Peptides against a protein of PDB entry 3KDP. Designs and how they scored, part 58

Target 1, 230 residues: chain A of PDB entry 3KDP
Amino acid sequence: PFLIFIIANIPLPLGTVTILCIDLGTDMVPAISLAYEQAESDIMKRQPRNPKTDKLVNEQLISMAYGQIGMIQALGGFFTYFVILAENGFLPIHLLGLRVNWDDRWINDVEDSYGQQWTYEQRKIVEFTCHTPFFVTIVVVQWADLVICKTRRNSVFQQGMKNKILIFGLFEETALAAFLSYCPGMGVALRMYPLKPTWWFCAFPYSLLIFVYDEVRKLIIRRRPGGWVE

## One batch from the design tools (peptide; aimed at target 1 L176 C183)

Design b2_p27_3_s3 (made by RFdiffusion4, then SolubleMPNN; from b2_p27_3, 21 letters changed)
Fold by OpenDDE base, seed 3:
Structure b2_p27_3_s3 (fold): chain B 230 residues (1-230), chain A 27 residues (1-27)
Amino acid sequence: as target 1 above (230 residues)
Amino acid sequence: DEKEKLEKLIKEILEKRKKFLEEIKAK
């Protein structure tokens, strides 16, 4: 998300602190899951499978899956961002290169795509209105990832502890999203304005897309074991 | 109170935007 922001020079879609919270939160659950998989693999591998090669393959598979899911999450967030800005009169094409004028406090006549002038304060309200939906979109997409992860693992016992950790991580992220969205004062502190209930539904198509993508991936893996899609 | 003020401001901006778009369309 931050790289696209720098490259496109668009208004900030999500606060830096919030991005860090997402990155730390989203990375912690996979890291904990990996640590438990390694511990369980060490308990189950009484037979001399080369632990280095199997560990490397599993880490690469998880890293690739995480990277792909992370990209889809970012795309979902940016879609929500562009929809909100478009509804407020800023078409995506108009946002390219607009950051310099957008962030300038002395320019109070920035025109949108329809010729309406926006004050600095009005622009910042619209910008901050995007932060919460972007974050919530990522959280909702992570719910789909939970369902995907639950269906990937064959062992019922391995699913139990990992499911609890994953559920706890998602609960923490959801609780954080609710706290940031609905707690008084968080709008000023974290630049996250209240979320309209309608924006929760904007994330569902992306969650469905991720679910379909993963089911297709699983289907390909089942039909072609050992293929490049693993 | 601050959250309600922000929600009100967002609604006002959106309403102004709708009116502006309607005025352009009527033109």
Scores: peptide ipSAE 0.092, ipTM 0.666, DockQ to the pose 0.015
OpenDDE base, seeds 1, 2, 4, 5: peptide ipSAE 0.065, 0.000, 0.069, 0.052; ipTM 0.623, 0.224, 0.631, 0.611; seed 1 fails the geometry check

Design b2_p27_3_s4 (made by RFdiffusion4, then SolubleMPNN; from b2_p27_3, 21 letters changed)
Fold by OpenDDE base, seed 3:
Structure b2_p27_3_s4 (fold): chain B 230 residues (1-230), chain A 27 residues (1-27)
Amino acid sequence: as target 1 above (230 residues)
Amino acid sequence: EEKEKLLKKIKEILEKKREFLKRIEEE
């Protein structure tokens, strides 16, 4: 998100503090929970791999898979960002290059796509209104990511949801997202204004997409061991 | 004609949102 902010010179879609909350608050506990996940039932049945060749290939494939998931996650966040700004009069095309004027406190007449003038304060409220749903979108997508990361090859339905720590991680992420979204003072502290509950559901299609993508990937791996999709 | 009607509706929605934002600024 921050890279696109710099490259496209658009208003900041997600604040740095919010990014830190994602990295430290929402990613850490789930990552720890995965360390306690049960091994796949088929891992012990596999022959020893060549540590020089097979490890490198495996690391590259894992990195690529996580990179793809991360890309889908980012797309979901940006979609939410553009929808909210469009609902407030700023079409995506109009946002390109707007950052300089957007962040200037002395310009109080920035026009939206419909010719409405926005004060600096109004623009910042809209910007901070985008931070919350962007964050929530990331968290909701992370639900699917966390669940699919339980296994490398087996379906989630085959491995099961036996890890209580993983389940706790899902609830912790959700509780943190709710706290940051609705707790009084978070608008000032974290630049996150309260979000309508309906926006939680806007991220579900992306979570479903990731889940389906990974299940299909795993299905292909199971049917064609040693294929390019591993 | 349909485009103009849609534009009018969008402007009405945007005006309501601006009024809401003004109320937040006053708090």
Scores: peptide ipSAE 0.219, ipTM 0.814, DockQ to the pose 0.014
OpenDDE base, seeds 1, 2, 4, 5: peptide ipSAE 0.174, 0.000, 0.154, 0.030; ipTM 0.770, 0.204, 0.758, 0.576; seed 2 fails the geometry check

Design b2_p27_4 (made by RFdiffusion4)
Pose (drawn by RFdiffusion4):
Formats: sequence, C-alpha cells, structure tokens
Structure b2_p27_4 (pose): chain A 230 residues (1-230), chain P 27 residues (1-27)
Amino acid sequence: as target 1 above (230 residues)
Amino acid sequence: SAYSYLFLIFSIVFSIAAYLLYRLFSE
C-alpha cells in the first residue's frame, strides 16, 4: 500500500497506525500458537541440523512469505479498497491521481465519478473506512495463512486441526478486529470505522486461493521429493 | 472512553499472550 501510494498517487489504502494492529494485535496470538504444533515425522530419526547450511530463515522461505503467499494476500487486500471506493463512488481509475488533491484540507470540492463533491472529513471518513477493512481482508487472509503455516509437508488432512489453541487464535484474531471496528471509539482513536456486512467477505476468494495454492505445493513435493518444487 | 476501550482490549490480548507463553515455557 505505502508502495503504490507513491506509484499511482492513490489515496493511502492502509495507514501506519493501522499496521501496528497486525503484528501487535490480531497476529500475536495466532503466531504464538504454532509453537504448540506436533511434528510431521520421527524427527529423532534425522541427522542433526547443520549450523552452516540449512538456516532458520532462508532463500526458500522468503521466496514464500514475500514472493508468493505475500503477494496473493495483497491482491486481496487492495481488491476491497477498490470495492470500498467504487461502491461509494470513486470508480477505480478516477483514483489514479487524487492524493495530490485528495489529501488537501481546503479542496472541499472534489469530483468523484459521478459529480458528487466531497469535503475533507467527508472523504477521509471513507479513507479511514478504507483502512478499516484492508486491516480485515488482511486478517481474513491470515486464516488461510495461519492454517498453512501450520505444516510444511503434510496436507492439512494428513495432519488435521488438533491444535486446540491455534483455533483460538483464529476466533480471537477475527473477533478482535470486529471489536476494533464497532466499539464506539475505535474510529476517533484509530481511524477504525464500522463496516457493512457485504464488506467482510471480500478477501474470501483470496483466503481460499492462498489455501488451495499451498495445499497443491505440498502434494507435488510428496509426489516428487527431489523435484524442483521442493 | 475510546482509549479505555482500546487499552482494555489490548490488555486482554496481552494477558492471553502472556498466559500462552508462560504455559509454553512450563512445558
């Protein structure tokens, strides 16, 4: 988001104070939750790991959290900022520029895609209404995430969901977001504004994509263990 | 009132996190 905020001079989809709600808020508990994960094989049957090679964090990993499942999480994140604004007037393209004027506190008269003229606090209350649900499609996608960052070889149907804590992290993570968006206050404190029902289910095809993509990876590997995918 | 709700929510979240960490270190 902050990257395109520079590219397409677009209204900032995800705000800063909004970001310290992901890893400090919704994400904390779900992550702590993996540490409770049983194995995937006789670990005490493999030679010991080797401090020089096979590191904790590596190429093959960053190529995943950033290069892959990371992007599919954003295509879902933007897609609903694109919906929050068009379902409210600003059909996408009439966005490729606004910022310069948009962020102006004096230009209270700005054309949308119909003619309607928005003030400042009038349109910002939509910009923050744009954060509030980017901050969701992010939590929504992190369901499909917290469930494939669960295993690294086994299908979820081979390992199952016996993690009676990781599931809590879900119910928490999600509900926390709702509370962070409906309590009389989160708006005037966090730029968090209540959402309309249709609004939550945005990232859903995307959460389910992240889900399906990861499952198919693991399968390939299990079919071809020395092959390219692994 | 908004900041009270905010602090309460995060207190709850941190309390849950702390408990879960303590339980993990106890095992």

Design b2_p27_4_s1 (made by RFdiffusion4, then SolubleMPNN; from b2_p27_4, 19 letters changed)
Fold by OpenDDE base, seed 1:
Structure b2_p27_4_s1 (fold): chain B 230 residues (1-230), chain A 27 residues (1-27)
Amino acid sequence: as target 1 above (230 residues)
Amino acid sequence: SALKLLEEILARLRKKAEELKKKLEEE
């Protein structure tokens, strides 16, 4: 998220506190859950023929899976960010290069895509309004990603929801998201304004698309082992 | 190969993000 912010020079989609909540609160339990499930799926079925090489391969697979999940989460968050800003009059194309003027407290006439002028305070309210939905979108995408990443090759429907740690992680991150979104004072303390319930559903189509895409990918890999999709 | 390249890009990007975060915290 921060890299896209720098490269595109767009308004900051996530505050430092929100980033900390993602890194410490939402990513840790899912990461542990994935590590346990990969250990259960890969280690328990294969006697480690070579414990050094198999550990290295598993660590690389975990790292790759986690990195991919993080990118997908970021894409989902940015999707929600662009939708919210577009609803407030800022089209994605207009946001490109707007950062300098957006963050300047002395510029109180920043125009949106429709010629409406926005004060610094109004812009910051809209920016902070994006933080909570972005965070919630990450959580909702994590639900899909955790379910998808259970196996590299098998369908989610074939393996089922046997990992209790995964289920616990999903509840914990959802509870944290609800707390940060609806607890009084979070808007002032964490710059996370209360979220309308409708925004929880904004990520669902995206999560479904990722789910379908990954199931199709896995189906292709199963039909053509060693193909270009691996 | 593409996944390894993507991982390397992501690792470099993460490192740059951490460096930038540290700079922002020092200011």
Scores: peptide ipSAE 0.013, ipTM 0.255, DockQ to the pose 0.020
OpenDDE base, seeds 2, 3, 4, 5: peptide ipSAE 0.027, 0.006, 0.020, 0.018; ipTM 0.286, 0.254, 0.260, 0.267; seeds 2, 4, 5 fail the geometry check

Design b2_p27_4_s2 (made by RFdiffusion4, then SolubleMPNN; from b2_p27_4, 19 letters changed)
Fold by OpenDDE base, seed 1:
Structure b2_p27_4_s2 (fold): chain B 230 residues (1-230), chain A 27 residues (1-27)
Amino acid sequence: as target 1 above (230 residues)
Amino acid sequence: SAQELLDELMAKLLEKAKKLLEELKKE
């Protein structure tokens, strides 16, 4: 998210405090759950013939999985961000380079894609309105990613939801998302305004899409071992 | 594999992001 913010020079989609809450609160338990699931799957397949090399391979696999999850989460969050801003009159193309004027308190006539002028206060309200949905979208996408990442080759339907740590992680991150979204004072303290329940569902089509994509990918890998899709 | 290439790209992007964040923290 931060890289796209710098490169595209768009309004900040996610506040620094919210980023910290994601990194420290929502990402740790899921990452641990994935590490345990992988370790359990690897232990069941082979006694580590070489503990040093097998540990290195596992650490690499975990780091790669975490990096992938983070990227997919960012994509989902940005999707929600662009949808919200588009509904408020700011098309994605118009947001490019807008950051400088957006953050300038003395500019109260920033125009949207339809020529409507936005005051600094109005812009900050819509910016902060994006923070909570962005965070919630990350959580919802993370549900799908955690389920998908259980196996690289097997369908989710084949392994099921056996990892209790994963289920606990999903509960914890959802509870944190609900707390940050609906607890009084979070709008002032964390710039996370209360979220309409409908926005929880905004990420579901995206989560379904990535789920279907991953299942199709895994199906192709199973049918064509060693193909370019690996 | 395409996935390995994507993983490598993501790792490089994350490393660059981390470096950028560290530079920003020094300001």
Scores: peptide ipSAE 0.019, ipTM 0.269, DockQ to the pose 0.020
OpenDDE base, seeds 2, 3, 4, 5: peptide ipSAE 0.018, 0.006, 0.000, 0.006; ipTM 0.280, 0.265, 0.264, 0.293; seed 2 fails the geometry check

Design b2_p27_4_s3 (made by RFdiffusion4, then SolubleMPNN; from b2_p27_4, 21 letters changed)
Fold by OpenDDE base, seed 2:
Structure b2_p27_4_s3 (fold): chain B 230 residues (1-230), chain A 27 residues (1-27)
Amino acid sequence: as target 1 above (230 residues)
Amino acid sequence: KALELLEELMRKLREKAEELRKKLEEE
């Protein structure tokens, strides 16, 4: 998220404190859950490799999975960010390079894509309105991402949902999202304004898409082992 | 492998993002 913010020079989609809350509060339990995931059935069916190499491969796999999850989450968050800003009159292309004027409190006539002028206060309200949905979107996307990342090649339906730690992590992150979204004072403390319930559903199509994509990917890997998709 | 390369790239990008974030928070 932060790289896109710097590179695109767009208004800040998610506050730094909120990012820290994601890293510490949301990603930790999922990462632990992946570490305790049962061995994939196809890995167990392979001839025993050198134990030293297998540990290294597993650590690399976990690291890659964590990095991939983070990127997919960021994409989901940015999707919601752009939707909210577009609904408020700021098209994605118009946001490029807008940060300088956006963050300048002395400029009170920043124009949106439709020529409407926005005061600094109005801009900050819409910016902070994006923070909560961005976070919630990450959580909703994680519901899919965590489930798909528990296995490398096997379908979720084949491996099953036996990891109790994963299930607990899903509930914890959802509870945290609800707390941050609706607890009084979060707008002041974390710049996270209360979220309309409708925004919880905004991420569902994206989560479903990622889920379907990953299942298709895994299916291709199973059918064509050693292909470029790996 | 394309997927592995993509995953590695994503990891590196995330790490770089975190480094940049930390630097900005220190300023």
Scores: peptide ipSAE 0.023, ipTM 0.278, DockQ to the pose 0.021
OpenDDE base, seeds 1, 3, 4, 5: peptide ipSAE 0.000, 0.000, 0.019, 0.016; ipTM 0.242, 0.237, 0.259, 0.238; seed 4 fails the geometry check

Design b2_p27_4_s4 (made by RFdiffusion4, then SolubleMPNN; from b2_p27_4, 19 letters changed)
Fold by OpenDDE base, seed 3:
Structure b2_p27_4_s4 (fold): chain B 230 residues (1-230), chain A 27 residues (1-27)
Amino acid sequence: as target 1 above (230 residues)
Amino acid sequence: DALAKLRELMARLQKIAEELLKKLEAE
């Protein structure tokens, strides 16, 4: 998300505060919860890891976590961002290169796609209105990410949801997201304005997409062991 | 200042979460 902000020179879609909330708040507890996950049913049928050649963090894991899944998360967030700005009169094409004028406090006549002039304060309200739903979108997508990370090969339906700590992690990140989104004063303190409840559902298709993608991937791995998709 | 407050809040939330996790492990 931040890379697109720099390259396209668009208004900031995700604030630094929201990034910190993701990294320190919503990701940490769920990640720790995975340490308590039950071993896959077939783990004892696998050969032991070679500690000299087999790294815990391999290129495939990096590609999945930061590449593919990260791109789907970013797409979900940006979709929400563009919808909100479009509803406020800023079409996606008009946002390109607008950042310089958008962030200038002395320019109070920035025009939207329909010729309406926006003051600096009004623009910042709209910008901060995008931060919360972008954040919530990431959290909802992270539900699927956390669930799919339970196993390397087995389906979630085979592994089950028996890890109470993981369930707690999902609850915790959701509760934190709700707190940051709806608690009075968060708009001033964290630049996260209240979100319409309907925006929570905007991320669900992306969460489902990740889940389906990973289940299909795992199915392929089970049918073709040692394939490139592993 | 806002970042410092946020970090403190996150640290408190993490501590609460860890305590709750310990309780869940005991069950």
Scores: peptide ipSAE 0.017, ipTM 0.379, DockQ to the pose 0.222
OpenDDE base, seeds 1, 2, 4, 5: peptide ipSAE 0.006, 0.006, 0.000, 0.007; ipTM 0.241, 0.270, 0.159, 0.320; seeds 1, 5 fail the geometry check

Design b2_p27_5 (made by RFdiffusion4)
Pose (drawn by RFdiffusion4):
Structure b2_p27_5 (pose): chain A 230 residues (1-230), chain P 27 residues (1-27)
Amino acid sequence: as target 1 above (230 residues)
Amino acid sequence: TAYSYLFSIFAVNYSIAVVLLYHLSLH
């Protein structure tokens, strides 16, 4: 988001104070939760790991959290900023520029895609309304994430969901977001504004894409263990 | 009132996290 905020001079989809709600808020518990994960094989049957090679964090990993499942999380994140605004007037393209004027506190008269003229606090209350649900499609996608960052070889149907804590992290993570968006206050404190029902289910095809993609990876590997995918 | 709600929510969240970490350290 902050990257395109520079590219397409677009209204900032995800705000800063909004970001310290992901890893400090919704994400904390779900992550703590993996540490409770049983194995995937006789670990005490493999040679010991090797401090020089096979590191904790590596190429093959960053190529995943950043290069892959990371992007699919954003295509879902933007897609609803694109919806929050068009369902409220600003059909996408009439966005490729606004910022310069948009962020102006004096230009209270700005055309949308119909003619309607928005003030400042009038349109910002939509910009923050844009954060509030980018902050969601992010939590929504992190369901499909918290469930495939669960295993690294086994299909979720081979390992199942016996993690009676990780599941809590879900119910928490999600509900925490709702509370962070409906309590009389989060708006005037965090730029968090209540959402309309249709609004939550945005990232859904995307969460389910992240999900399906990861499952198919693992399968390939298990069918071709020395092959390219692994 | 808004900041009280926020801090209370975070306090609960962080308390849950601490409890979970403490429980994990027992294992």

Design b2_p27_5_s1 (made by RFdiffusion4, then SolubleMPNN; from b2_p27_5, 21 letters changed)
Fold by OpenDDE base, seed 1:
Structure b2_p27_5_s1 (fold): chain B 230 residues (1-230), chain A 27 residues (1-27)
Amino acid sequence: as target 1 above (230 residues)
Amino acid sequence: SALEAVEKLFKELLEKAKKLLEELEKL
């Protein structure tokens, strides 16, 4: 999120405090839950022939997997961000390069894509309105990602939801998201305004798409071992 | 022209997302 903010010079999609809440609050328990997931039978049955090389390969695979998850989460968050801003009159292309004028409190006539002028206060309200849905979208995407990451080759339906720590992690991150979204004073303290319950569902089609895509991918891998899909 | 094409694509995607959201709000 922050890299795209710098590169695209768009209004800040996610506040620094909210980022800290993600990193410390929502990501930690899920990451621990994955460490306690029963390793995929195919990965753990391979005794390391060369402990140094096989450790390095495993570390690279883990790093790549976490990098992919983070990228998917960011894409989901940005999707929600662009939807909200577009509903408020700011099309994605109009946001490019807008940050400087957006953050300037002395400019009270920033135009949206339809020529509507926005005061600094109005712009900050819509910006902060994006923070909570962005955060919640990340949490909802994390549900799918955590379920998907249980196995690389096996279907979720085959592996099942046996990890109690994973279930606890999903509950904890959801409870934190609800707390940050609805607790009085969060709008002032964290710049996270209350979220309409309907916005929780904005990420669901995206999460479902990822889930279906991954299940199809796994199905292809099972049917064609050593194919280009691996 | 390429930028306009990307803009058009994003607008179409956003319109689809809005419609989906409106349908979800009706539920």
Scores: peptide ipSAE 0.000, ipTM 0.172, DockQ to the pose 0.016
OpenDDE base, seeds 2, 3, 4, 5: peptide ipSAE 0.009, 0.000, 0.000, 0.000; ipTM 0.252, 0.199, 0.221, 0.231; seed 2 fails the geometry check

Design b2_p27_5_s2 (made by RFdiffusion4, then SolubleMPNN; from b2_p27_5, 23 letters changed)
Fold by OpenDDE base, seed 2:
Structure b2_p27_5_s2 (fold): chain B 230 residues (1-230), chain A 27 residues (1-27)
Amino acid sequence: as target 1 above (230 residues)
Amino acid sequence: SALETVQALMEKLQKKAEELKKKLEEL
């Protein structure tokens, strides 16, 4: 998220506190859940593999899984960010390079894509309106990603929802998202304004798309072991 | 594999993002 913010010079999609909540609060329980599920799946693999090779493969698999999840989550968050800004008159192309004027408190006539002028206060309200939906989108995408990351090769339908730690992680993330979205004072403390329930559903099509994409990927890996998709 | 190349690129981008984040936290 932060790289796109610097490269594109767009308005800040996430507050620093929201980033900390993602890094420390949202990612920790899923991380632990995935580590336990991988350890359990490796223990269930009956053949004693070379412990050096297996440890290296597992560390690489964990690193790759977290790297992919983080990018997919960022894409989902940015999708929601661009949708909210577009609904408020700021098309994605118009946001490119707008950061300098957006953050300048002395510029009160920043034009949107339709020629409407926005005061600094109005712009900051729209920016802070994006923070909560961006965070919630990450949580909703994490539901799909956690389910996806259960296995590299097996379908979710084959392994099922047997990992109690994963289920607990999903509930904890959802509870945290609900707390940050609806608790009084979060708008002032975290710059996260209360979320309309409709924005929870904005991420679902994206989560479904990722889920379908990964199931198709896993299906291809099962049909063509050692293919270029690995 | 193309996936490994994309993953390696993603890891490089994440590492650069974390380095930039650290530099910004130091400012």
Scores: peptide ipSAE 0.021, ipTM 0.313, DockQ to the pose 0.020
OpenDDE base, seeds 1, 3, 4, 5: peptide ipSAE 0.005, 0.013, 0.009, 0.000; ipTM 0.264, 0.248, 0.263, 0.199

Design b2_p27_5_s3 (made by RFdiffusion4, then SolubleMPNN; from b2_p27_5, 22 letters changed)
Fold by OpenDDE base, seed 3:
Structure b2_p27_5_s3 (fold): chain B 230 residues (1-230), chain A 27 residues (1-27)
Amino acid sequence: as target 1 above (230 residues)
Amino acid sequence: SALETVERLMKELLEKAKKLLEELKKK
C-alpha cells in the first residue's frame, strides 16, 4: 500500500498507525504458526534431516504465501480507497500526482474531478475517511484465511489448535478494527473516522477472490504433488 | 503517542496469543 502511495503520488490511503497494525497483524499469524510447527515437530520426535534448510524453506514458503495474500489484501484496500474518493468527487485518474497540492495547507481550492473546490480541512477529512475502511477491508479479507485454514487436510489435532489460534487472532484484529472505527476520539487520535456499516461489505468480493485463489492452488497441488505451488 | 499505544496493544495481543498457544499445547 505504501509503495503505491509513493509511486502514484496519490493522497495517503492509510495512516502510519494503520500501516503498523497491518504489518504487525500480518506478521503475528505467521510467527505463531511457525512457532507452533516447530513445537509440533519437537513433540513428534522426528529429527528433521536438515533443520536449518527445512526451516528456511518453510519460512520462505510461508513468507511467499502471506506475501501473495497480503498483496490481494492491499488491492482490496485500494479498491475501497478509490471508491470512497470517487464518491467524494475524486476519480482515480485525478488523484495521480495530486498529493503535493493535497498536502499543502495553503492551497484551499484543490478541484475535484467535477470542478468542486476543496479546502485543506475538507481534503483531510476525506483522506481520514479512507483510513478506516481500508483497514477494515484488510481485516474482512483476512477472514477468508480462517476458511482456508479450515479446509486444510491437517491432523484434526493440529488443525484444531491452528484454528483456535487463528480464530483468536482474527477476533482480536476485528475487535481492534471495531474499536478504531467506532470509539469516540479515534478520528483525532488516530486519524480514523467512523465507518458506515456498508463499507464492511466492500471487502467480501476480495475475500471470495482469496478463497477461490486458495481453492485453485489446492487443486493444483492435488493434481501435481511436489510442484512449485507448495 | 497513538502509535505507541497501538504498538503496546499489538504486543499485548501477541503475548495473549502466545499464552493461548501454550495452553493449547498442554491439552
Scores: peptide ipSAE 0.011, ipTM 0.266, DockQ to the pose 0.259
OpenDDE base, seeds 1, 2, 4, 5: peptide ipSAE 0.007, 0.000, 0.000, 0.007; ipTM 0.255, 0.239, 0.244, 0.263

Design b2_p27_5_s4 (made by RFdiffusion4, then SolubleMPNN; from b2_p27_5, 22 letters changed)
Fold by OpenDDE base, seed 5:
Structure b2_p27_5_s4 (fold): chain B 230 residues (1-230), chain A 27 residues (1-27)
Amino acid sequence: as target 1 above (230 residues)
Amino acid sequence: DALEKVLELLKKRLEKAKELLEKLKKL
């Protein structure tokens, strides 16, 4: 998100505070919960890892965690961001290069896509209105990410949802997201303004996409061991 | 016990995050 903010010169889609809330708040319990996940049923049927050649962190793991899934998360967040700004009069094309004028406190006549002029204060309210839904979008996508991370090869349906700590993590991150989004004073304290409940559903297609993508990937791995998808 | 440890860790991290945020707000 921050790289696209710099490269495209768009208004800031995700604030530093919201990033910290993700990294230190919503991701912690879910990540720890994976340490308590049951071993896959086929783990004893796999050849032991060669400790001299096989690294714990390989290019495939990095590509999956930071590449593919991270891109889908970013797309979900940006989709929500662009929809909110469009509903407030700023079409996606108009946002390109707008950051310079957007962030200038002395420019109070920035025009939207419909010729409406926006003061600095009004623009910042709209920007901060985007931060919360972007954050919530990431949390909703993280539900799918956490669930798919339960297994490397087996389907989630084969593994099941027996990890009570993981289930707790899903509820905790959701409750924290709701608290940060709707608690009075969060707009002033964290620049997280309340969002319409409908914005929670904007991420669902992306969560479903991640889930389907990973299940298909795992299915391919099961059918073609040693393939390029592994 | 594991849940309590996780909750304690979360509380500690949240407190650190708040401290960092307060420091960042003063910049």
Scores: peptide ipSAE 0.021, ipTM 0.315, DockQ to the pose 0.041
OpenDDE base, seeds 1, 2, 3, 4: peptide ipSAE 0.008, 0.014, 0.006, 0.000; ipTM 0.275, 0.261, 0.289, 0.210

Design b2_p27_6 (made by RFdiffusion4)
Pose (drawn by RFdiffusion4):
Structure b2_p27_6 (pose): chain A 230 residues (1-230), chain P 27 residues (1-27)
Amino acid sequence: as target 1 above (230 residues)
Amino acid sequence: VVLLVLIVVFVVVWVVFIVVVTLSALS
């Protein structure tokens, strides 16, 4: 978001104070939760790891959290900023520029895609209404994430969901977001504004994509263990 | 045990934070 905020001079979809709600808020518990994960094989049957090679974090990993499942999480994140604004007037393209004027506190008279003229606090209460659910489609996509960052070889149907804590992280992560968006206060404190029902289910095809993509990866590997995918 | 305590502490912190923010907004 902060990257395109520079590219398409677009209204900032995801705000800063909004970010310290992911890893400090919703994300904490779900992540702590993997540490409770049983194995995938006789680990005490493999030679010991090797401090020089096969590191904790590596090429093949960053190529995943950043290069892959990371993007698909954003395509879903933007897609609802694109919906929050068009369902409220600003049909996408009439956005490719606004910021310069948009962020102006004096230009209270700005054309949308119909003619309607918005003040400052009038449209910002939509910009923050834009954060509030980017901050969701992010938590919504992290369901499909927290469930495939669960295993690294086994299908979820081979390993199952016996992690009676990781599941809690879900219920928490999600509900925490709702509370962070409906309590009389989060708006005037965090730029968090209540959402309309239709609004939550945005990232859903995307969460389910992230999900399906990861499952198919693991399968390939298990079918071709030395092959390219692994 | 440590991770469970951490989770409890974290949840409590957010509960407290939400209560404080709500009471401050209703004041």

